# Peptides against a protein of PDB entry 5Z08, part 215

Target 1, 168 residues: chain A of PDB entry 5Z08
Amino acid sequence: RQKDEWAKKTSSLMKQLDWFIGEHLGAMLAAEELGGPVVGELMEIDPDDLSAGFNAHGKLKKATSQPDLDRRQRRIDDIWGPQDEQGQAHKRKRGADEALAASAEMRDLIEQLMNKLVEAGGDNSATYVEIPRESAAARFLVRSKVAMFHPNDARRLRLVDFGRDLDD
Target 2, 222 residues: chain B of PDB entry 5Z08
Amino acid sequence: GLPRLIDAIEEASKIPAKRRQTPIKPTIEKLTTHLYTHGASPDSLLRLADLLTLRNHLDQASLAAITRNLYPSSTVSDEVVLRFIGALGHGQLKPTLALQALFLRWLVMVYHLLENPGVLGQVYGVLFDLLDTAAIRPQLCHLLALVTRRKHVRPFRIQAILTLSRQTGGDPNLTGLLRVFKNYYPEIIVGDATKGRASAFKHPDPQWRQHLDEIQQRRSEA

## One batch from the design tools (peptide; made by RFdiffusion4, then SolubleMPNN)

Design b2_p22_1_s1 (from b2_p22_1, 8 letters changed)
Fold by OpenDDE base, seed 1:
Structure b2_p22_1_s1 (fold): chain B 168 residues (1-168), chain C 222 residues (1-222), chain A 22 residues (1-22)
Amino acid sequence: as target 1 above (168 residues)
Amino acid sequence: as target 2 above (222 residues)
Amino acid sequence: MPLSFRELIAEISEGRRRLAKL
């Protein structure tokens, strides 16, 4: 019973995270990777935005038109796009592809970080994930104080254990 | 007059200090005194820019003294500006980084006297690519802060500043430049790590400014 | 309460840890 409740809760939260990454964070990360503006402040996830992504049964509402991703991408393109309409269209498509790639990278990185934290069983030395590059995803997690680099190796990233690190 | 002093220094600059028959220091002092009193005409300014930027046998103290007294009596031509820009960077033929910092400081202080301020915008990339050079970064950021227009604020340059800011531990001059970029694109959110003290890019030398204004006023009365 | 990104990650991580112990 307790296991099922925790499983349901965790699964629901993961769906919310996946939605946030896909709908909002991916475009921002893609913009950063493309050399666009960086969002430095902790993005407060509007609970209404998170809840709006879910039907009353906790299922992700089939994203109606991803208007916000499209809006962000369009805004990026409007700011940084070529002046010609054709160049803007090509850039929009490229930006959408980059947003999807960035979303996938972020999701994978978070999954690895979470898995390592669980596997380590409380050994902080075993919690590090090796990252192939300093990505926008990795930087975002560090800026958000969700992850930390190894003090001696910037290729090693760990998830902050809020249950333990708040006691220090 | 000033042309004769420049002639003497140009000739002396061709000869190593140890082989000069006469010390150049008295002539440099006469030049700097003249520059302080009267400023440099456009023609004299170009000749002095060549002396300052081209490899010669003048000592660093003399070059620095000339630069510190390089008051334009009139406008500053594109050619003069380009001489100083061309002298920036690393290389055996380039002036020392200390002297380059003085040149950048001078360009900041005379920016309002440029015949065509747009000339600096044309070489924006050259200036921007030197931001990794710590010795000239403060003055370079200040100059870029004056020169930057919307057309220069590009995604790759935003990312380059952010990357360099991280690598430097949040250099306040880079943060200041990023703030200038943000004025053109408010969507640039400088992360909390960059909430450090941004440089305000104040005038480097108020006394020099005042003296320049006095020299410029005398020309309008003549 | 609106979960911040940080809070969301924390809660998921805690949930996974608890599930692994059960």
Scores: peptide ipSAE 0.485, ipTM 0.408, DockQ to the pose 0.207
Fold by OpenDDE base, seed 5:
Structure b2_p22_1_s1 (fold): chain B 168 residues (1-168), chain C 222 residues (1-222), chain A 22 residues (1-22)
Amino acid sequence: as target 1 above (168 residues)
Amino acid sequence: as target 2 above (222 residues)
Amino acid sequence: MPLSFRELIAEISEGRRRLAKL
């Protein structure tokens, strides 16, 4: 009986989290990854807002040096490049795709963090998830005080255990 | 009077310069002198807006001279504003980008005389979408800085400015506009792309402002 | 009241921990 109640409650909360990530957070994270603003509070970023590109007649300066910056810049250029009629539909689709990708990344990261916290059984050293890169998702979790980086290794992220921090 | 000068210029504007019987320059000089001395009434302002924004045979120097002397003696109607906004952007039927920059500069300088400042807020999207046009960007950013309200500050527009700022190598006018946006949403963290100098959006022409104030004062005394 | 993101994560994490102990 108790297990079923906890399972139902946790499942319901997870559905709310998934909705929140999918409907609100994903678009915001996608915007950040595309070099948009970092928002502390959830502003309603409509995926359609990600697609509203300017007609960039401007010569793209090839940012020469950092490959990741070039990829972001290309994504920006593709999202914000010249609005041909076909280009607007493609931009909307791409904005939606990036929001979906960001949502999936956030969901996966949260899942890993939660699983590691449960598996560690109270061993703080075992609670760290290795992240391949500093993502908008990782940064958001840290800013939200939901996760913390390892003090000596920015590739290691752990979920903050709110249950223990109240008893200390 | 001013209406007769406008009539003469309207008729001349229909005829190519090579086919005009009389030079238009003396009439333009009379018009600009009259505008400098007395300003333009709302009715005259509308007619002049049409001359400036519609395709005609007037030379660019004449159009620029009229625009530089386009002192309102009263208020500026929504219709006049919309004529100038409609003239912005790329197109074969649109004024030159140089003239569009003068129109935007004019709108900045007369912003306080608009009958309904909200009209610019209604066309905010149209203005914002022109930020990629380098030739008009300085004046456009200044106008947007005046017009921007909380309702206009949307995530996609913030991102658009950030993107364009990177593409332009940190245009100070874009950085200035982004600072205006940040005033409405302080929680917006602007990344490294905006570490540059921001424009302060100072009045484009203090002498023009002073002269406008003199023209406006004469109306309040009459 | 809709749980804040932080509260939501906390409650889910606690729920998962409790489920793992049952």
Scores: peptide ipSAE 0.487, ipTM 0.404, DockQ to the pose 0.219
Fold by OpenDDE base, seed 4:
Structure b2_p22_1_s1 (fold): chain B 168 residues (1-168), chain C 222 residues (1-222), chain A 22 residues (1-22)
Amino acid sequence: as target 1 above (168 residues)
Amino acid sequence: as target 2 above (222 residues)
Amino acid sequence: MPLSFRELIAEISEGRRRLAKL
């Protein structure tokens, strides 16, 4: 019973995370990878907005993209986009593809980080994931104080164990 | 006059210090005194720029002393600017990084006297690519802060500064330059790695500025 | 209360840890 409750809760939260990554974070990470503006502020996620991303059947509804993020992306495109319409279309497509790629990378990285944290069983040395590159995803996690690099090896990233840090 | 002093120094610059029949220091002192009192004409500035930027046998102290007293009596030509820019960077034929920092500082201090400030904008890439050089970074960032226009603020340069800021532990000069970039594109968020105190890019030498203003004022009265 | 990204990650990670112990 308790296991099922935790499983349901965790699954629900993961769906919210996946939505956030796919709908909001991916485009921002893609913009950063392209040398766009870095988002340094911890984005607050309204759970109601996250929940609105799912229909009654648990399928992703087209959440109305937060107007501010769309406006920002549009401004980025307006500022750094090719001036020609064809270039804008190509850039939009590229941006969409890069947003999807960034979303996938972030999701995979988070999954690896979370899995390593569980597998380590409290051994901090075993919690590190090897990252092939310092991606926008990795940097975002560090800026968000969600992950940290190994002090001696920038190729190793670990999830911050908030459970331990709160109890200390 | 100033041309004769420059002639003497040019000739001395061709000869190693150990082979000079006369010490150059008194001539350098006369030059720097003259420059301090009267400034340098555009023609004299060009000649002095060559002495400062081209490899010769002048000692670093003499070169630094000339640079510190390099008051323009009038405008600074594009040619003079380009000589100093051309002297920047790494290489055995380049001036020392310490001297390059003085050149950049000088360019900052005389920026308002440039005949064409746009000339620095044309060489923006050359300046920007030197940001990794710690020894000149403070003055370079200050100069870039003056020179930067919207056309220079590109994604790759934003990313380059952000990367360099992380690598340097948040150099306040880089943060200051990012702030200048943000003035053109408010959407640029300076991440936590750059939360450090940004440089305000204050005038590097207020006394030098005041003295320059006095020299420039004499020109308007003549 | 809006969950921050940090809080969301924290709760998921804690949930996974608890599930692994059960």
Scores: peptide ipSAE 0.485, ipTM 0.409, DockQ to the pose 0.219
Fold by OpenDDE base, seed 3:
Structure b2_p22_1_s1 (fold): chain B 168 residues (1-168), chain C 222 residues (1-222), chain A 22 residues (1-22)
Amino acid sequence: as target 1 above (168 residues)
Amino acid sequence: as target 2 above (222 residues)
Amino acid sequence: MPLSFRELIAEISEGRRRLAKL
C-alpha cells in the first residue's frame, strides 16, 4: 500500500518534471548548446562562459577552443541567420529537433543522477555520474543547485541530497 | 459636437466612397480638429475605436488621421484597449499593419491614462505572440516594455525572444525588450549577437504628449 | 519557477529513495 502510494506520487511528479523539461527547459538548453543566451537562476553566466563549462570548483573555464565556438556560432547562424521562408522552416524544425534532443539529454542525466543517489545508499563517493562533456543540461543542474561537480573532476556530477538539507 | 460628427462618419463608413452623396473629408477634418482641440470622451473613444478597428469603407488616410488625433480627454477604458488589441495581427477583416502600428503607438502614448493598466498584462500572450510581425514589432516591443512584469517573464518567452532576436539579426527593439526581461531576471544573458544597440523606448512623440497633457489639464479644472 | 524545479527534483529523489527502501 505505502509502496503503491509512493510509486504513484513519484510517477506523477516525474510526469510534471518531464512536462517542464519538454515544454520549457529543452528549448533553453538547446539554445544554450547552440551558443544562445543562458537562462538560469543563479549566475550571469556568459554564453561564452557556458560554452567553456564550469571547472571542478564551479568556476567558469575560459573557452579555450575558438573552433568549437565557431562551429556553434555557425550552427547558430545556420539556425538563426537570415534565411528565406524555407530556411526559417528548416531552422524552426532544427530548433525543435535540438530542443527535443536537449530535453532527452536532460531527462537522461536526471535519471542517472537520481539512480546513482539511490544506489549509493549514503556513500557520497558513489553518487557521481560520469558525464562525457559539460553539457547545457549539466550546467543548468549545477546552476539550479540541483547537482554539483566533483571538486577535483568536472566530469563527475552528483545530485544534491536535499533530504539532509531540509531536515536541518 | 463630437457625437454628431461621429454619427455622420459612422453613416458614411457604411457606404463605399464612390456612392457617397457628400465627400467625407470635410467631416473627417472637422472631427480631427475637434479631437485635437477637446479630445475624446470615453464614450466617443469607444465609438472611434469601433470605426478604426472594424472593417468599413473609410479610407486609410482618414483612419490614420483619426488615430493620430485620438487624444483622450479623460481615461481609456478596458473596452477601448481590447478593441485595439483585437484588431492586431493578420487577417482580411483586420486593419492594415500600418494602422495597427499606429494603434500600438497610441496605446504606448496613453498607457498612463488606462483605467486598468492590468488589462494589457492579461492579454500579454496575445501581444507577445505578434512579435514575429515585423511591421508592428517596434511599437509592440515598446508596449511590452511598459506592460512586462515578473510574472510574464517565463522561460519559453525568454527563449522565444532570443530566438527571434537572432532571426532578425538583433532587432534593437527585441534587445530592448530583453533588457526589460533582464531587470526581472538578471541572469538572462543576452548573447553577443544581441550586443547591438538596444532601443531605449523613449516616448514616440513628445509633442503629442505635451498636447495630451494640455487636454487632460483642462478636464481637471472643469 | 526554478524553485519549483528544485523542489520537484527533491521530492522525486526522496520518493525514489523511499521506494528503494520498501
Scores: peptide ipSAE 0.487, ipTM 0.411, DockQ to the pose 0.260; fails the geometry check

Design b2_p22_1_s2 (from b2_p22_1 with R2M N15G R18K E21K A22L)
Fold by OpenDDE base, seed 4:
Structure b2_p22_1_s2 (fold): chain B 168 residues (1-168), chain C 222 residues (1-222), chain A 22 residues (1-22)
Amino acid sequence: as target 1 above (168 residues)
Amino acid sequence: as target 2 above (222 residues)
Amino acid sequence: SMLSFRQLIEEISIGRRKLAKL
């Protein structure tokens, strides 16, 4: 019973994560890889964007009032957004393809990180995933404070152990 | 090198300013210049944390200057974090509230470099109980906004912030922290407690961040 | 927001750990 409840909850949250990655984060990461604005350079935690919990469908409730997120979104929209002219169709398609690739990379990386954390059984040394490159995805995970590089090897990334204190 | 500068400052810190044979200011300037250029190693960072947090004869301007240039060249250990947390609060042996605010600001700015961010979650109660201290509240709320997890959001803490928000006339930092709590408990009504705009908890110093990133990058290239 | 993302990762990570212990 408890296992089923946790399974359902975790599955629901994973769907929300997948949605967020696909609908929002992938495009931003793709923009960063293409020399666009760095995602999450703004340590501006808008409490309103934070309070915009994921709805039941994984949609971040749009909090309207963040001018700097709006500037980044505008710059992303300027790079990737639908501007009307014909030459932008190829740029839009390329942008969509890069966003899909970035989304896939992020999903895979998160999955690996989460799996390693579970498999490690509390051994922090066993929690590291080897990353082939310092991708926008990897950098974003570090900037978002959900992952950390190995102190001596930037090719090794681990998920922050948010549950360490639950075992005590 | 940095260790020798720290040694000189440690020795000078034991002596009242009026009894020092040599002015400490030039050594502090050399230290801060070195820290600005190269950052502090984990070992140096611990020694500097002791100089900043333990009662000594260093002047407040020197302590503030060191804190403002306390760029980690690598990670920040739990021990370093705990030194700064242990320095918070009221007491004659504690650093000034102004310096404590700088420590909290520093912890916010280096939070991504913590070896174990969970250490702050373990001391969450200590941090939370200091919210009544107006002088450190802005930085404390910002740090708590970074540290807060579902396990910390409890009815008694919700009520404590709501009460304090009413008592303070709606401190925007408390409103900001309540919004963070609302992420875990959507039923929390933030608006009724606070006539004020919530703090967005912006990065305290974008230039400091950029410079930290440059120091951290040099480490990855070395 | 980055914090919402972090919270989501945290809750999922905690959930997965709990599922592994059950």
Scores: peptide ipSAE 0.439, ipTM 0.535, DockQ to the pose 0.291; fails the geometry check
Fold by OpenDDE base, seed 3:
Structure b2_p22_1_s2 (fold): chain B 168 residues (1-168), chain C 222 residues (1-222), chain A 22 residues (1-22)
Amino acid sequence: as target 1 above (168 residues)
Amino acid sequence: as target 2 above (222 residues)
Amino acid sequence: SMLSFRQLIEEISIGRRKLAKL
């Protein structure tokens, strides 16, 4: 009974999270990856967003990866390029594809982070997920104080342990 | 280097200003310039935290100047955090409330650099119990807004903030903290406690943040 | 909001941990 209630509740919350990622966050993350505004920087830290709190590295390391330059350049080209109907359709499609990709990356990253936290059994060293790159998704999770980078390795990300003190 | 500057200031801090052979101000200026340029290592941060939090013969202007330039070059240890938290509140041995407000502001600005952000959650009660202290309340509410988790949002604390908000005529910072609580407990009615605007708890100093970011970048390149 | 997002993650994480202990 209790397990079923927790399972149902957790599943319902996960569906809400997936909806939020798909409908809102993915597009914003895609915009960030394309050199748009950083998700939540322009948000006046709504007192509601303050509870989300700041990441361990105050620098948004703009991953000056060549790919981000190319994406930013493409966005500039998409902004200033010929606004023909085909160009707009291609831009919309590309934006949708990038939003879907960002949503998928965020979902996968959250799932990995949550699984590692459960599997670690309280060992903080085992809670780290290796990330292939510093993505907008990873940065957002850290900025939202949902995740933290390893102090010495920015390729290692862990979920904040929200439940450590629930048993005390 | 920074250690030698700290040594000189530590020695001078043991001696009343009227009995010092040399003025300390030039050494403080060298220290603050060094901190602005390079930041403070974890070891230097601990030593500076002791200078800032322990009773000594340093003047308030010097202590404030050090605090305003206290850029971490690396992480901030739990020990450093606990020095600043231990310095909060009323007492003859504690720093002035004005300096405590600067410490809380500093903790807000470096919160991301904490080795263990959970340390502030462990001392949440200590921080929360200081909300009645008007002089530090703005920065304290901001820090609590960062630190607050579901485990901290207890009925007695909700009621305490609501009561204090009524007593203060609706302090915007308390309203802001109540909004943070409301996220965990949507049933909290903020409007009845306060006719006022809630604080947005914006970053206290964007220029300081930018400069901190520059110092932190140099570490990541080394 | 980022807070709502964090809360969702927090509650889900807590839920998953509880489910793993049960």
Scores: peptide ipSAE 0.441, ipTM 0.519, DockQ to the pose 0.296; fails the geometry check
Fold by OpenDDE base, seed 5:
Structure b2_p22_1_s2 (fold): chain B 168 residues (1-168), chain C 222 residues (1-222), chain A 22 residues (1-22)
Amino acid sequence: as target 1 above (168 residues)
Amino acid sequence: as target 2 above (222 residues)
Amino acid sequence: SMLSFRQLIEEISIGRRKLAKL
């Protein structure tokens, strides 16, 4: 009985999360990745800081080396570059595709973070997920105080353990 | 004529007001009356741009009066434009922010008379980086709205304007500029922070426009 | 809102932990 109630509640909440990510958050994250607005009320991230990403303390890293800026700028130029007349329809489609990709990345990242937290059984060292890149999704989770970077390695992200305060 | 009035003002501008033998105000009034009636030639316009933008001993009221009557009788050269752009920003050698706002307003009102409108596009970065300066932001956003092309709408600038819009509580001028950006990139998600009222960037002074048109028409008939 | 998002993640995380212990 209790397990079924928890399962139903958690499943319902997950569906709400998936809806929120798909309908709202994904598009905003895609816009952030494209150099648009930073998602979230709490931290005005300077565009230069957004390009630099967040340090292991959730603070904006100093602007990463020119190569990463150039790669982002290329990706930006690929999305936002001069497109011919046929390009406006392709731009809207590409924006939609980037929103879907950002939604998928956020969903996957949240799932990994939640799974690692459950699997770790209280071992904080085992709760870290390795992220291939500092994404808008990862940054959003840190800004939201839902996740934290490893203090020495910004490629390692962990979910905040909200349950620790309930067992004490 | 206008050149002699400019000569007299240039010489007076080198001398502190307390050390002038003759009050400059009557000469300024003659200059502004002449400008209102005939406009300024390209050569006179350049000389007046130097008087307005370079640090001298002219009072702010005189500089503002000249700027408000700075009707071009012809075109506006790149050199004149660059004098006014070079006068923008913070610094002890820069004109007051109030005077800078008048210069930006002037550039908006004469934009259609620029010999090369592209010159403003070349200095787009300089203009854009001044958006944090609240005192000039309204006129600066209006000028940027005229100047902005697809090449200027970069992600870092999209992010910068959105950040500044949040910091300012959704300044209508920033929202207006962001709408111009969105014309080039419809996929720009204007988040909730930009649901505010946007400026329509209407002509700053319809009477000034009408009088400019009358001055310009006299040139086409001559 | 970010607050609602945080609350949602928190509740889901707690729920998943409870489900793993049951």
Scores: peptide ipSAE 0.436, ipTM 0.378, DockQ to the pose 0.218
Fold by OpenDDE base, seed 1:
Structure b2_p22_1_s2 (fold): chain B 168 residues (1-168), chain C 222 residues (1-222), chain A 22 residues (1-22)
Amino acid sequence: as target 1 above (168 residues)
Amino acid sequence: as target 2 above (222 residues)
Amino acid sequence: SMLSFRQLIEEISIGRRKLAKL
C-alpha cells in the first residue's frame, strides 16, 4: 500500500518533470547550446516566467497568453535567423530539432543522476555520473543547485543528496 | 641610441645583481628617459618585451619602470602582444602578478595601436581563464571588455563570470564585463545579487595617454 | 521556476530512494 502510493506519486511527479523539460526547458537549453542567452541567477523564474521570456532590458515579459513554443522559436529565429523567409523556416525546424535533442539529453542526464544516487546507497563517492561534455543541461542542473561537479573532475556530476537528512 | 641601451641592459640581465661590475640603475634611467622622450620603435619594443617577460636577473623596480615608460613610437606588432600574453599566469618562470597587472594595463592603453587587434581575440580563452586571479582581474576585465566580440560571448563563459561574481561577492570588474556581454546578448539576465556598481572601464592613466599621443604625433611629422 | 524545478527533482529523488528502501 505505501509503496504503491509512493510509486504513483513519484510517477506523477516524473510526468510533470518530463512535461516541463519538453515544453519549456528544452527550448531554453537549445538556445543556450546555440550560443543564445543564459538565464543567470533567476532563482525565482516561474515556469510561466521562463516561458514568457525576457525583454531587451532583462525584465520578464508578462505573457498574457500561453507562450506558443512557436513564439520562443521565433525569438531564436529573430536573433539568429537570416532576413529571408525561407531561411527563417529552416532555422525554425533546426531550432525545434535542437530543442528535442536538448530535452532528451536533460531527461537522460536526470535519470542517470537519480539512478546513481539510489544505487550508491549513501556512498557519496559512488554517486557521480560521467558526462561526455559540459552541456547546457549539466550547467543548468548545477545552476539550479540540483547537481554538483566533482571538485577535482568537471566530467563527473552528482545529484545533490536531498534525502541525506532523512536517514539521519 | 636606444639599441645600445637595450644591449647594455640585455647583457646586465644575464648576470645576478651582486655579481655585476657596474650598477644597472643609471642605464635603466637613461633607457626610461629615452623611452619617455622618443618612444620605442617596433624592433626596440620587441626586445624590451623579451626583457620584461623572460626570466632574467633584472630587479622588479627596473622592470616596472621600463613598463611604465613603454611608449610605442609606432604600432604594436602581434609578436609583442603575444610576448606579454605568454607572460601571464602562475608559475616560477612567469613574471610577478604585479608586473603582469602592469602588462595588462599597458595592453589596454596601447590597444588602439595594435597592428592586428584580432590577435587578442585569438587568445581570448587564455585571458578569460585567468579571471580567477584576483591580482590581475581589474586590468584583465578591462582588456576583455575591449576585446570581447559576439563570438566570444558563449554560454559557458557567461556562467563562469556569474559563478565567479558570486564567489567574489560581486566584483565590480566582473559585473562590468558581464555588462559588456549583455550588450551582445541583451537577454543575459544578471541576477539581482550582481546589482553592484559595474566598472566603467575608464582609461587607466590620462597623463600617459596624452604623452603617448604627443609621441605618436611627432612621428607623423617626421 | 528553478525553485519549482529543484523542488520537483528533490521530491522525485526522495520518492525514488523511499521506493528502493521499501
Scores: peptide ipSAE 0.439, ipTM 0.390, DockQ to the pose 0.222

